# Peptides against a protein of PDB entry 7Z53, part 2

Target 1, 150 residues: chain A of PDB entry 7Z53
Amino acid sequence: PRIKNQADCIPFFRSCPACPGSNITIRNQINALTSFVDASMVYGSEEPLARNLRNMSNQLGLLAVNQRFQDNGRALLPFDNLHDDPCLLTNRSARIPCFLAGDTRSSEMPELTSMHTLLLREHNRLATELKSLNPRWDGERLYQEARKIV

## One batch from the design tools (peptide; aimed at target 1 M56 R68)

Design b1_p8_4_s4 (made by RFdiffusion4, then SolubleMPNN; from b1_p8_4 with P1L)
Fold by OpenDDE base, seed 5:
Structure b1_p8_4_s4 (fold): chain B 150 residues (1-150), chain A 8 residues (1-8)
Amino acid sequence: as target 1 above (150 residues)
Amino acid sequence: LTVEEREA
C-alpha cells in the first residue's frame, strides 16, 4: 500500500472495477458477495437461539416449523414461547403468539416475516435435497451445509 | 443461495 503506517488508519476497501481499462462513464463493480442472501437473522446469531430454531426431533438438519398452522401446505415460522407475548397482547382476540426467528422483529414487520418464512422453506428444501444426495450425512452436517448454501 | 452438491 502507498501508506505504510496504517496503525491509525481505518481499513476501508473498494470493490474491484469490472472494466478498469474501459472509458465508460459509469464505473461498475464486480460482485464480491459470497452469498446472495444474508440469512444470519434467519438462523440466529446466538447459539441458544440457533438451537431453538432447529428441528431436533430428527437427523434431517431442518429448521423448526409451525406446529399449529400451515400456508396451503407450506411451512410457517414456529411460535415463540414468551411469558409476556406482545403479539398476544396487541390483538387479544386473534390469540396468535409471536413467531420465533433469529430477529425479534420477525412478527413486527410483514416483509421480514415473509423473508424469514421463505428462507425457512428454502433451507428445509435444501436440507432435504442434501439428504437425498448424501444419505450418510447426519443432521448437523445437513443443517450446516444447507446454511452455507442459503 | 447456491446449488446443492453431492459430497465428493
Scores: peptide ipSAE 0.021, ipTM 0.538, DockQ to the pose 0.030
OpenDDE base, seeds 1, 2, 3, 4: peptide ipSAE 0.016, 0.019, 0.020, 0.009; ipTM 0.516, 0.491, 0.539, 0.403; seeds 1, 2, 3 fail the geometry check

Design b1_p8_5 (made by RFdiffusion4)
Pose (drawn by RFdiffusion4):
Order: sequence, then structure tokens, then C-alpha cells
Structure b1_p8_5 (pose): chain A 150 residues (1-150), chain P 8 residues (1-8); non-standard residues A16 CSO
Amino acid sequence: as target 1 above (150 residues)
Amino acid sequence: SLLSEPPL
């Protein structure tokens, strides 16, 4: 109904195999995330990304927030610096990149981005309250406690 | 330190 040219096709990349190039093993695929319901979409599933998502400027246990833009005084997700950045393409003049989040698909829909941004703010809210209650806690404890709650 | 972001 839409593609009249049969020489055309719809693009598709096979999933990466767990055992590349093998003739012995039955091909299986890979999960890049923790299977647990643990908010890995907020905090990341690999140690470097997790650090990059954190605010390292103080001992407050906060996740990083966008430094150029706010939503009526509230935090937005930070930008990611991707090589193949699809978000810039949607509006050339706006020059707004994809967001950095615990998962790489946070910008796929604005509706989805809103849920990520919401959980970012909630973490920072909890970490702030927990600091008021327990002033002796360092940045790592505040981070872990808020993460546990989220 | 703060997180670095790309230019717009």
C-alpha cells in the first residue's frame, strides 16, 4: 500500500550474537541491561555511564541535570554526546541533542522522555530530603539511599 | 565537577 518499488526494502540489523562467528553453539542474543526492576533506566547498567549520570560537583548525591535549559525552573535530563545523533535531525535549526539517561532510548518519544525526566527529579528530591534528615551522610550514601527508594 | 554537555 505504501512502497510500490519492490527493489526497495525496510532496513534491519540482526541482533548481536553472544558467541560471534560460532558453528558449534546455537545462536543467542544479548541483554545489555539488568533484568531486575531496579530503575536501571535512571541509573544505568554499566559503571561508567552510572558515574557520568551523577553530579560529581558536591557531596549531595544528585544525578546530573542539564546545564543550559530548564522547564520552568525544574531540571531537565542532561544532553548526550553521541556520534550518530538522531535527535538533531528532527529539527535542524533547534539544535537540541538526544538526552543522557540510564537507557539509550530515552529520547525515542517525548512522552517517554517525560517519564525519565520525572524520575530524575524524584531522585534529586529524595536525596535533598535525606540530606536534611541525615546531615552526616556523604554523597555516595545519599545517592544509594535515594536510588534504593526510586 | 559538573557533567560536560555538547555544544548546541

Design b1_p8_5_s1 (made by RFdiffusion4, then SolubleMPNN; from b1_p8_5 with S1M S4E)
Fold by OpenDDE base, seed 1:
Structure b1_p8_5_s1 (fold): chain B 150 residues (1-150), chain A 8 residues (1-8)
Amino acid sequence: as target 1 above (150 residues)
Amino acid sequence: MLLEEPPL
């Protein structure tokens, strides 16, 4: 097991129920993802999250990247800023926050983290190439055109 | 965001 200390409480939250109309007695969860093929796992399903995933420091249309760590010069996912960060709570010695991605599950398993990291790298590659091809494009257009390709 | 129930 990755957690060595089992004496620490793991925060575990239950998904909110969908409020079905008067005739549905089965508890379903609310779908918090877009129903579109829009790469919402990369870009988020909500505008505040989508903005937090962007590098707003420039007009390059890039996604935000990790400022503390890199993989041999390659970008990693940015850290989240959760009040009760489950990654910080479960591994107090490493002090590594959960990763911020369009899908909150980005930190649940290494395979998801790897896929989100790959797609973030691909977006940033595409936005960089699109900027090279179209020097007059602003950061919004670069982001949206890279997002359409991903 | 999964709408998590607010902590008790």
Scores: peptide ipSAE 0.000, ipTM 0.190, DockQ to the pose 0.044
OpenDDE base, seeds 2, 3, 4, 5: peptide ipSAE 0.000, 0.000, 0.000, 0.000; ipTM 0.170, 0.208, 0.186, 0.180

Design b1_p8_5_s2 (made by RFdiffusion4, then SolubleMPNN; from b1_p8_5, 3 letters changed)
Fold by OpenDDE base, seed 4:
Structure b1_p8_5_s2 (fold): chain B 150 residues (1-150), chain A 8 residues (1-8)
Amino acid sequence: as target 1 above (150 residues)
Amino acid sequence: TLYEEPPL
């Protein structure tokens, strides 16, 4: 049955269509991303969050990494600073806060955490390589270029 | 990786 009460409706907006080609019979949304992979879950979609995810202590264009723990020398996601951290509340003895990532769900599933961690490491690797290739690039340039590649 | 020549 057709929904008659609009109060029961959740508003959804249809994305803009991609330009149709001669052989395109299926309507696809336009992809405004510069990369094939949508890495918004890593970098954040909001500017304040994006800044919090960056290492702003230097001009290396790096994402912030965990300052307490590493995985055999490899970076882990930084901890969030939540007033009521659900991860801390679930296990008081562990004293492990939730991870900070572009996606707030980063600590909900280990698979998601792993993916965020992987892409974090990849970004920092790319930024490091870009710095080596382009020593005069500042942190903003390095960050943005690495972000585009990811 | 992307390389850009440094400014002169």
Scores: peptide ipSAE 0.016, ipTM 0.411, DockQ to the pose 0.022
OpenDDE base, seeds 1, 2, 3, 5: peptide ipSAE 0.000, 0.000, 0.007, 0.024; ipTM 0.284, 0.263, 0.347, 0.452; seeds 3, 5 fail the geometry check

Design b1_p8_5_s3 (made by RFdiffusion4, then SolubleMPNN; from b1_p8_5 with S4E)
Fold by OpenDDE base, seed 1:
Structure b1_p8_5_s3 (fold): chain B 150 residues (1-150), chain A 8 residues (1-8)
Amino acid sequence: as target 1 above (150 residues)
Amino acid sequence: SLLEEPPL
C-alpha cells in the first residue's frame, strides 16, 4: 500500500524509466554509463563544495583529511559540519559525524566510503609527488594536476 | 583520469 504519511519519509528519487521501442515488461532505468566520469564524487561538482574539500592551510594542493581520526597513520575523509547531522542523530552514542565528500552518499554506503577514502589518499599522494617533481608549482596547480591524473 | 570512464 502507498504510504500516506510523508512526515517521517526521507526523499529518495529513483532514476527515470527508459522508454524502449519494444514491448518490454520489465522496468528499465535510463543508462547513464555512456557519460564520462570526472571524479566529481571526490572533488565535488560545485565550487563551494570543492573548496570545502580542499586543504587550504598550505600550498600543497591537498584534499582535506580528517582531523580527529586516522587509519593506522593513513588519512580518512573529513567530517562534515551539518547542523542536523543524520549520522549523529541516528547513533547518539557513537558521536561520529557524517563524512564530507563530493558525493553526499559517502556515509551511506561503506563501499562508497572506502572508495572515497582510497581516492582521497591517491590524490594526496599524487599531489605530494608532483610537488617533489615541480617545487615551483603552487597549491592550485598541484591540486588541478593531481585531479587530472585521478 | 584514473577514474574517468570514456563515453560509449
Scores: peptide ipSAE 0.010, ipTM 0.501, DockQ to the pose 0.026
OpenDDE base, seeds 2, 3, 4, 5: peptide ipSAE 0.011, 0.010, 0.010, 0.011; ipTM 0.565, 0.548, 0.485, 0.446; seeds 2, 5 fail the geometry check

Design b1_p8_6 (made by RFdiffusion4)
Pose (drawn by RFdiffusion4):
Structure b1_p8_6 (pose): chain A 150 residues (1-150), chain P 8 residues (1-8); non-standard residues A16 CSO
Amino acid sequence: as target 1 above (150 residues)
Amino acid sequence: SFSDLPAP
């Protein structure tokens, strides 16, 4: 009903195999995330990304927030610096990149981005309250406790 | 760069 040219096709990349190039093993696929319901979409599933998502400027246990833009004085997710950045293409003049989050699909829909941004703010809210209660806690403890709650 | 992360 839409593509009248049969020489055309819809693009598709096979998933990456767990055992590349093997003739012995039955091909299986890979999960890049923790299977647990653990808010890995907020905090990341690999140690470097997790650090990049954290605010390292102080001992407050916060996740990093966008430094150029706010939503009526509230935090937005930080930008990611991707090579193949699809978000810039949606509006050339706006020059707004994809967001950095615990998962790489946070910008797929603005509705989805809103849920990520919400959980970012909630973490920082909890970490702030926990600092008021327990001034002796360092940045790592505040981070872990807020993460545990989220 | 598009990254806008806070400085340590």

Design b1_p8_6_s1 (made by RFdiffusion4, then SolubleMPNN; from b1_p8_6 with F2Y)
Fold by OpenDDE base, seed 2:
Structure b1_p8_6_s1 (fold): chain B 150 residues (1-150), chain A 8 residues (1-8)
Amino acid sequence: as target 1 above (150 residues)
Amino acid sequence: SYSDLPAP
């Protein structure tokens, strides 16, 4: 069934499928970092923000992940450190700060939050695989190569 | 390239 009223929909476009070998049951996606949500929204367009979005505790080229919460073992976006955090004011009992992402709107739209989370996971997956394939690469190389892989 | 990496 197709939704006829497209005015009520946010147009998320899926990337092309990529099926490894003969396994057609797992429909992977290519162009993940060039999806509807631009990669700049994940990595940040400014150098100071980009650095804050990275995990600088090691040389693995990873993006920073949430240090307080995980989603069934999977990474979530890190929290920002705002002095006057609007997210904390929205639900005072929940005490959940705004997420830190390349787009300041990431915490305002659940759809963006989800996409940023998925792209975060994909980047870190790629960086991890690149480290396995290229053990001599430092964190900067891993980060940049993972960021550029489409 | 992306093709050189295991699929997610």
Scores: peptide ipSAE 0.011, ipTM 0.576, DockQ to the pose 0.027
OpenDDE base, seeds 1, 3, 4, 5: peptide ipSAE 0.009, 0.009, 0.009, 0.011; ipTM 0.559, 0.551, 0.528, 0.607

Design b1_p8_7 (made by RFdiffusion4)
Pose (drawn by RFdiffusion4):
Structure b1_p8_7 (pose): chain A 150 residues (1-150), chain P 8 residues (1-8); non-standard residues A16 CSO
Amino acid sequence: as target 1 above (150 residues)
Amino acid sequence: DPPYVDPP
């Protein structure tokens, strides 16, 4: 009903196999995330990304926030620096990149971005309250405790 | 680690 040209096709990349190039093993696929319900969409599933998501400027246990833009004085997710950045393409003049989050699909829909941004703010809210209660806690403890709650 | 910085 839409593509009248049968020489055309819809693009598709096969998933990456767990055992590349093998004739012995039955091909299986890979999960890049922790299977646990653990808010890995907020905090990341690989140690470097997790560090990049954290605010390292102080001992407050905060996740990083966007430094150029706010939503009525509230935090937005930080921008990611991707090579193939699809978000810039949606509006050339706006020049607003994709967001950095615990998962790589946070910008797929603004509705989804809103939920990520919400959980980012909630983490920082909890870390702030926990600092008021336990001033002796360092940045790592505040981070881990807030993460545990989220 | 350094703090996060938004890219241009």

Design b1_p8_7_s1 (made by RFdiffusion4, then SolubleMPNN; from b1_p8_7 with P3A)
Fold by OpenDDE base, seed 5:
Structure b1_p8_7_s1 (fold): chain B 150 residues (1-150), chain A 8 residues (1-8)
Amino acid sequence: as target 1 above (150 residues)
Amino acid sequence: DPAYVDPP
């Protein structure tokens, strides 16, 4: 290899080319993305936030879910506990706080809210299944293993 | 995935 020391290199991969038609002048790329969203935004990039996003009431390795509302029995993102909650201020009559998520923009962008909700549900589903398969695993292991899968 | 199942 031309570069011997790769420790300081940022890995960059070029996607495979895809030519949908007879137009040889346009090079398209096959989507090489493995996820729709960076899961780090779901779990939180900082340890204090990550802990706040978890359900610490049990050893099931679950993420925290909304305690006030559900979507036909399905989990929703938990609410944050902001002193000056901008979501409460935008519509004072609705009394709906901002969601607690790894990305603070989740309450501003419905797309992010939806994706975070889906990944929350998927994590908890995975953690539940992992618990059934491995009943001796503690909450930390369940959480971490589910996180790795997501 | 067998990697996520402890052996018996």
Scores: peptide ipSAE 0.018, ipTM 0.547, DockQ to the pose 0.027
OpenDDE base, seeds 1, 2, 3, 4: peptide ipSAE 0.007, 0.000, 0.016, 0.009; ipTM 0.317, 0.281, 0.380, 0.447; seeds 2, 3 fail the geometry check

Design b1_p8_7_s2 (made by RFdiffusion4, then SolubleMPNN; from b1_p8_7 with D1Y P3A)
Fold by OpenDDE base, seed 5:
Structure b1_p8_7_s2 (fold): chain B 150 residues (1-150), chain A 8 residues (1-8)
Amino acid sequence: as target 1 above (150 residues)
Amino acid sequence: YPAYVDPP
């Protein structure tokens, strides 16, 4: 995992943190996530986080994407702006911060990073298609409709 | 499921 320090609890759900001393393990969570597609954590469970995950610079209803890196032209998760970013502390010379996602573990496990990345791409694909089909829809409508489909 | 197309 990218985040090496797992001594602290990690917020998982709105009222359910994941703690190292709990019965919730990284492997169990990954196994559960692979059993079904739940995009709720991609969009964030809290409204402030959900807003931060959106591209608010236009009316295209897109989720924010990484501004520094792409994967062969495809979008990657945006970077977060954390105080004492644990990803930056993992390797001080690399200077690569944690990803911003609805699940705070997105930078901890490559499996979650990949899942969030794929669903990010799917949302933006859907929003783009919806804009093509409905040119008069604003960003809010596009975002909400794409979110419902994902 | 609903169609995601509104009239122009």
Scores: peptide ipSAE 0.047, ipTM 0.757, DockQ to the pose 0.026
OpenDDE base, seeds 1, 2, 3, 4: peptide ipSAE 0.043, 0.008, 0.046, 0.040; ipTM 0.747, 0.459, 0.766, 0.743

Design b1_p8_8 (made by RFdiffusion4)
Pose (drawn by RFdiffusion4):
Structure b1_p8_8 (pose): chain A 150 residues (1-150), chain P 8 residues (1-8); non-standard residues A16 CSO
Amino acid sequence: as target 1 above (150 residues)
Amino acid sequence: ESTRPDPS
């Protein structure tokens, strides 16, 4: 009903196999995330990304927030610096990149981005309250406690 | 230490 040219096709990349190039093993695929319901979409599933998501400028246990833009004085997710950045293409003049989050699909829909941004703010809210209660806690403890709650 | 900056 839409593509009248049968020489055309819809693009598709096979998933990456767990055992590349093998003739012995039955091909299986890979999960890049923790299977647990643990908010890995907020905090990341690999140690470097997790550090990049954190605010390292102080001992407050905060996740990093966007430094150029706010939503009526509230935090937005930080931008990611991707090579193949699809978000810039949606509006050339706006030049607004994809967001950095615990998962790489946070920008797929603005509705989804809103849920990520919400959980970012909630973490920082909890870390702030926990600092008021327990001034002796360092940045790592505040981070872990807020993460545990989220 | 410092936080990761946003790219331009």

Design b1_p8_8_s1 (made by RFdiffusion4, then SolubleMPNN; from b1_p8_8, 4 letters changed)
Fold by OpenDDE base, seed 1:
Structure b1_p8_8_s1 (fold): chain B 150 residues (1-150), chain A 8 residues (1-8)
Amino acid sequence: as target 1 above (150 residues)
Amino acid sequence: SSSVPDPP
């Protein structure tokens, strides 16, 4: 993390401290967010879920992203494929399925969805950067190393 | 440590 003045930061158990004011960079903000969230909420605590959250179409170590929608060009969480999707049933006019995330509550709490989205983007950013730095790393290595940084 | 490239 690129923290300019750690003396003005609030310490967290995981990752790095969060800094108020102008001392916050994009990286600092993301690190602060990761300090509030169990990584298993993003990556999944169960292996089958964890695999479903990954982009397995390449060896880039990426998490899966929504294939239908983007947020001004930025990634969104992928949709789950539920036979009886509660998100579709609760608001039939919206026609938006539940998101797939490491935490099943991702679609219940907007704050949680937002955090998961940010962490998804950060993971994929890190994986992309790691691929650039280590071209010979396969998808598994990239995924695991990015996961460690998040 | 993962933010730096591995040695060749």
Scores: peptide ipSAE 0.036, ipTM 0.684, DockQ to the pose 0.023
OpenDDE base, seeds 2, 3, 4, 5: peptide ipSAE 0.032, 0.036, 0.064, 0.054; ipTM 0.600, 0.589, 0.587, 0.582; seeds 4, 5 fail the geometry check

Design b1_p8_8_s2 (made by RFdiffusion4, then SolubleMPNN; from b1_p8_8, 4 letters changed)
Fold by OpenDDE base, seed 3:
Structure b1_p8_8_s2 (fold): chain B 150 residues (1-150), chain A 8 residues (1-8)
Amino acid sequence: as target 1 above (150 residues)
Amino acid sequence: SSSTPDPA
């Protein structure tokens, strides 16, 4: 059912095939990707991993982001801290470690990495908006509510 | 949900 109280809504943009400049095939592919990737893989299915994926430095309910790199100012997945990092071993010249995500295969498949990155950004965006709307919510509440929306 | 179409 549609949300009737729009005052509490967070604006979200979705592409429209009828909009000028929109490519219908691209939109269909995006929808297929979002339906394929379970958001649970972004948050982690195990509690210890889920906690490691969160930014615990504040009460903003954010997921952890990469501390070394950004994509034109946008967040990237955090790096894992593995003794024998398979990503470093696979391509020694790149010297890029594996990303930390709910799915251990995220760094092995660029499609998953990209989707996890997008969902990471969306979660943090939602958490930020929820904090603005509900300044008294703590980090746990913000995290859980944002997780439900994603 | 971001992975689900907007509900009717």
Scores: peptide ipSAE 0.051, ipTM 0.565, DockQ to the pose 0.027
OpenDDE base, seeds 1, 2, 4, 5: peptide ipSAE 0.053, 0.042, 0.038, 0.050; ipTM 0.568, 0.604, 0.587, 0.589; seeds 1, 2, 4, 5 fail the geometry check

Design b1_p8_8_s3 (made by RFdiffusion4, then SolubleMPNN; from b1_p8_8, 3 letters changed)
Fold by OpenDDE base, seed 3:
Structure b1_p8_8_s3 (fold): chain B 150 residues (1-150), chain A 8 residues (1-8)
Amino acid sequence: as target 1 above (150 residues)
Amino acid sequence: SSTTPDPP
């Protein structure tokens, strides 16, 4: 049964980053993928990695985003800082390093990279909404609550 | 859970 009490719900729309007006087919595909993908791969299973994936420059509870590139104004995964970066070695002309994510294999599988990007955006969106609803919450509270929802 | 559709 659908949730009847929506008074405490935060309304949001799922859409494809490349499609301003997403159709039902795209939405259904995203829902199916996100139900299968473990969000723990986005946040990291180890605490040191989890901290490195967070934006610690403020108290907004956000995940870190790429500081060099965006996708039409939307966030991308941050780059990792690897001494022997396999992504740089694979395509030397592109000069794009591996992305930093909960799964070290994220940059090796484009489908995982895309999904991690979408979940990154969703987390930050949720954290932003939670901040608006609860201005007194600190970054840790916002991060944890958003993580639970994702 | 936010990415999962509502149960029927």
Scores: peptide ipSAE 0.032, ipTM 0.496, DockQ to the pose 0.025; fails the geometry check
OpenDDE base, seeds 1, 2, 4, 5: peptide ipSAE 0.028, 0.025, 0.032, 0.032; ipTM 0.531, 0.535, 0.483, 0.535; seeds 1, 2, 4, 5 fail the geometry check

Design b1_p8_8_s4 (made by RFdiffusion4, then SolubleMPNN; from b1_p8_8, 4 letters changed)
Fold by OpenDDE base, seed 4:
Structure b1_p8_8_s4 (fold): chain B 150 residues (1-150), chain A 8 residues (1-8)
Amino acid sequence: as target 1 above (150 residues)
Amino acid sequence: SSSTPDPP
């Protein structure tokens, strides 16, 4: 069942509410969020984009995170590297580039940015947990298995 | 979960 009253939940380390109880309850909350926002918007539907969204520097199966900023120690979406970055063009004084995500509109709607951030954190959390449970899994296995769970 | 069904 979907959790309807988030007031009964507490903030989790990934800035997502976690309700007290079983892990199933927590997973239901996550599943509800994932069902609301297509996970393909987080992972990318095209293979080149999907690769760019991954942390390819290790075998941990992680999605890439912002290398410049964090949210109180929590991960943020990475910046894109566009030749003609529309986010830079719309506000030249701010000079903040667009976020890199599966949805090109991620930087245009703060709601999407927030959700993508949460799902990014969830993926990386799951990948980390799976690595702990399965130390011999490589990055591809970890990435795919975490993606399935999200 | 994007590929697994929700638990009962």
Scores: peptide ipSAE 0.035, ipTM 0.584, DockQ to the pose 0.028
OpenDDE base, seeds 1, 2, 3, 5: peptide ipSAE 0.047, 0.044, 0.056, 0.063; ipTM 0.550, 0.606, 0.565, 0.565; seeds 1, 2, 3, 5 fail the geometry check

## One batch from the design tools (peptide; aimed at target 1 M56 S57 A64 F79)

Design b1_p9_1 (made by RFdiffusion4)
Pose (drawn by RFdiffusion4):
Structure b1_p9_1 (pose): chain A 150 residues (1-150), chain P 9 residues (1-9); non-standard residues A16 CSO
Amino acid sequence: as target 1 above (150 residues)
Amino acid sequence: PPDNASQQT
């Protein structure tokens, strides 16, 4: 009904196999995230990304927030610096990149981005309250406690 | 610099 040219096709990349190039093993695929319901979409599933998502400027246990833009004085997710950045293409003049989140698909829909941004703010809210209650806690403890709650 | 550069310092 839409593509009249049969020489055309819809693009598709096979998933990455767990055992590349093998003739012995039955091909299987890979999960890049923790299977647990643990908010890995907020905090990341690999140690370097997790650090990049954290605010390292102080001992407050916060996740990083966008430094150029706010939503009526509230935090937005930080930008990611991707090589193949699809978000810039949606509006050339706006030059607004994809967001950095615990998962790489946070920008797929604005509706989805809103849920990520909401959980970012909630973490920082909890970490702030927990600092008021327990001034002796360092940045790592505040981070872990808020993460546990989220 | 990255968007969160000051928060990484």

Design b1_p9_1_s1 (made by RFdiffusion4, then SolubleMPNN; from b1_p9_1, 3 letters changed)
Fold by OpenDDE base, seed 3:
Structure b1_p9_1_s1 (fold): chain B 150 residues (1-150), chain A 9 residues (1-9)
Amino acid sequence: as target 1 above (150 residues)
Amino acid sequence: PPDNAAQHA
């Protein structure tokens, strides 16, 4: 790049183009994340993170929810356990840690926080309904099937 | 930076 001061540069990597159908001029990208529909914000693109985002205390295929706070009975994103939590450092009086989500930006942008929360609730709703329809499915099956739908 | 939220909208 012509700009030598790389400290001011935003790293941006363009993925390879996907093969379009005939008469399609729109350049689409190959998605190497969680699925064709990118839900990495909810489920995480890395396996260790994906496991931490799940509720492993039962066989309901649920994503983990906040254990301290709810929104009028509705689920909120769980908190992360960061050594140096930047959310705690920005506002020491609030003492609210960063949220744990598939996207590290979930606590940086309120728009993302809201979207992650909504999709978290939708996943758990779907998993619950799938359990009702398929009582013999285990937690892994419920999680994966709900993940496909979201 | 933009996300892929449009896929879920």
Scores: peptide ipSAE 0.013, ipTM 0.424, DockQ to the pose 0.032
OpenDDE base, seeds 1, 2, 4, 5: peptide ipSAE 0.008, 0.013, 0.012, 0.008; ipTM 0.464, 0.419, 0.348, 0.419; seed 5 fails the geometry check

Design b1_p9_1_s2 (made by RFdiffusion4, then SolubleMPNN; from b1_p9_1, 3 letters changed)
Fold by OpenDDE base, seed 3:
Formats: sequence, C-alpha cells, structure tokens
Structure b1_p9_1_s2 (fold): chain B 150 residues (1-150), chain A 9 residues (1-9)
Amino acid sequence: as target 1 above (150 residues)
Amino acid sequence: PPDNAEQLL
C-alpha cells in the first residue's frame, strides 16, 4: 500500500451491493437504515443507539447535547466514546472526538454534521414547546411527538 | 446514491 501508517487512517468499509434483477449499470447498496423519512440519521436506527442519543436525565424528551462545547449558547452534537476514535487520530492536535449521531458518518461529512446539528436543535425546540403546551406529558411522549414532527 | 444530507435538501 502507498500509505504505510495504517493506524492513522479513517476506517472506511463499503457496504454490500444490492443486486436488482434488472440490467443494472449502477451499483446500489443494501439499505440497513430504518427509513429516510423517520430521520434515523438523527434518532438512530437501533434502540441502544437511540437511547444513547437521548437526554435521560429529565422528563423533557430531549436529545443529548454536547456537554463541553456550545455555539453561542446553541447546542452541538454530543461526543461519542470510541475506543479507537478515528477523529482523534486524523487530527491529534485538535483533540476533538467524533460526534455521536444516528448516522455513523456524522463526523466524516461536514454537511451531515451541520444537518444533524440543526435537526438536533429543532427536536429540542419542538420538545420544549410541546412541554409548554402539554405540561403533563412525560419525557417519552414529548420525545415521540417531537420526533414525528421533525 | 446520495447521502442522507443530499436527500434531505
């Protein structure tokens, strides 16, 4: 290989191809996500991840936010806790770990990072407003209703 | 195929 130091590389795995029966000239991938419409990139496609993306410290139905950094008081994505964090390896001076999101690519593409951040903020805004309108709703109800709107 | 961000925009 041209790159001798493999330890500092971002691990990238190509997904398995979908094999439609037609005369296909374009490679497509098997979709392993729940849905595009359900915003699984924000909420996660699996229950363990979905729970980790939520703020479980209260009954406000919020998504978890970064505890170290904010953008002028606005929320940022929480950090993940990876044993071998590729984000830390790519820029050792920055010492910024990968973000935690419903899509594992959240830190690999700035466009996704931005969209996830915006949708995180929107969810939390919606959940907050829903709480104001419906004070008796619990955190689960608030989370689910906000998720439906996003 | 486009990524999720491109699909949302």
Scores: peptide ipSAE 0.012, ipTM 0.396, DockQ to the pose 0.028
OpenDDE base, seeds 1, 2, 4, 5: peptide ipSAE 0.008, 0.006, 0.000, 0.000; ipTM 0.446, 0.326, 0.253, 0.327

Design b1_p9_1_s3 (made by RFdiffusion4, then SolubleMPNN; from b1_p9_1, 3 letters changed)
Fold by OpenDDE base, seed 5:
Structure b1_p9_1_s3 (fold): chain B 150 residues (1-150), chain A 9 residues (1-9)
Amino acid sequence: as target 1 above (150 residues)
Amino acid sequence: PPDNAEQLK
């Protein structure tokens, strides 16, 4: 690589160009799987936050879900417990607090809210399946293994 | 990542 100090670099990948034949007017690219969902913001990058995002009431390795609301029987993100909740102030009539997520912007951007919700459901699905396959795994292992798969 | 979910099958 041209840049020697890679400690400050974020890996970025690009598919290779391809110009088949003598017709160079059309530049194609070789398809490459260089993108994947980064779930780090779902789990939280800091340990205190990561623990708060987990369901600690059992040993099932689940992420915490909303205790007040569901979406047609499916899980929603849990609410945060902020002293001065900005979400309660933005829409005072709705009285809906901010969601608790690894990304503090989860309640600000519907795209993030949706993604976090989907990955929450997927994690809990995976953890449930892993528990079925490995009944002796404790909550920590179920959580970690599900996190690795997501 | 989501693609690794298939390893459970």
Scores: peptide ipSAE 0.016, ipTM 0.540, DockQ to the pose 0.035
OpenDDE base, seeds 1, 2, 3, 4: peptide ipSAE 0.008, 0.012, 0.007, 0.006; ipTM 0.479, 0.471, 0.443, 0.465

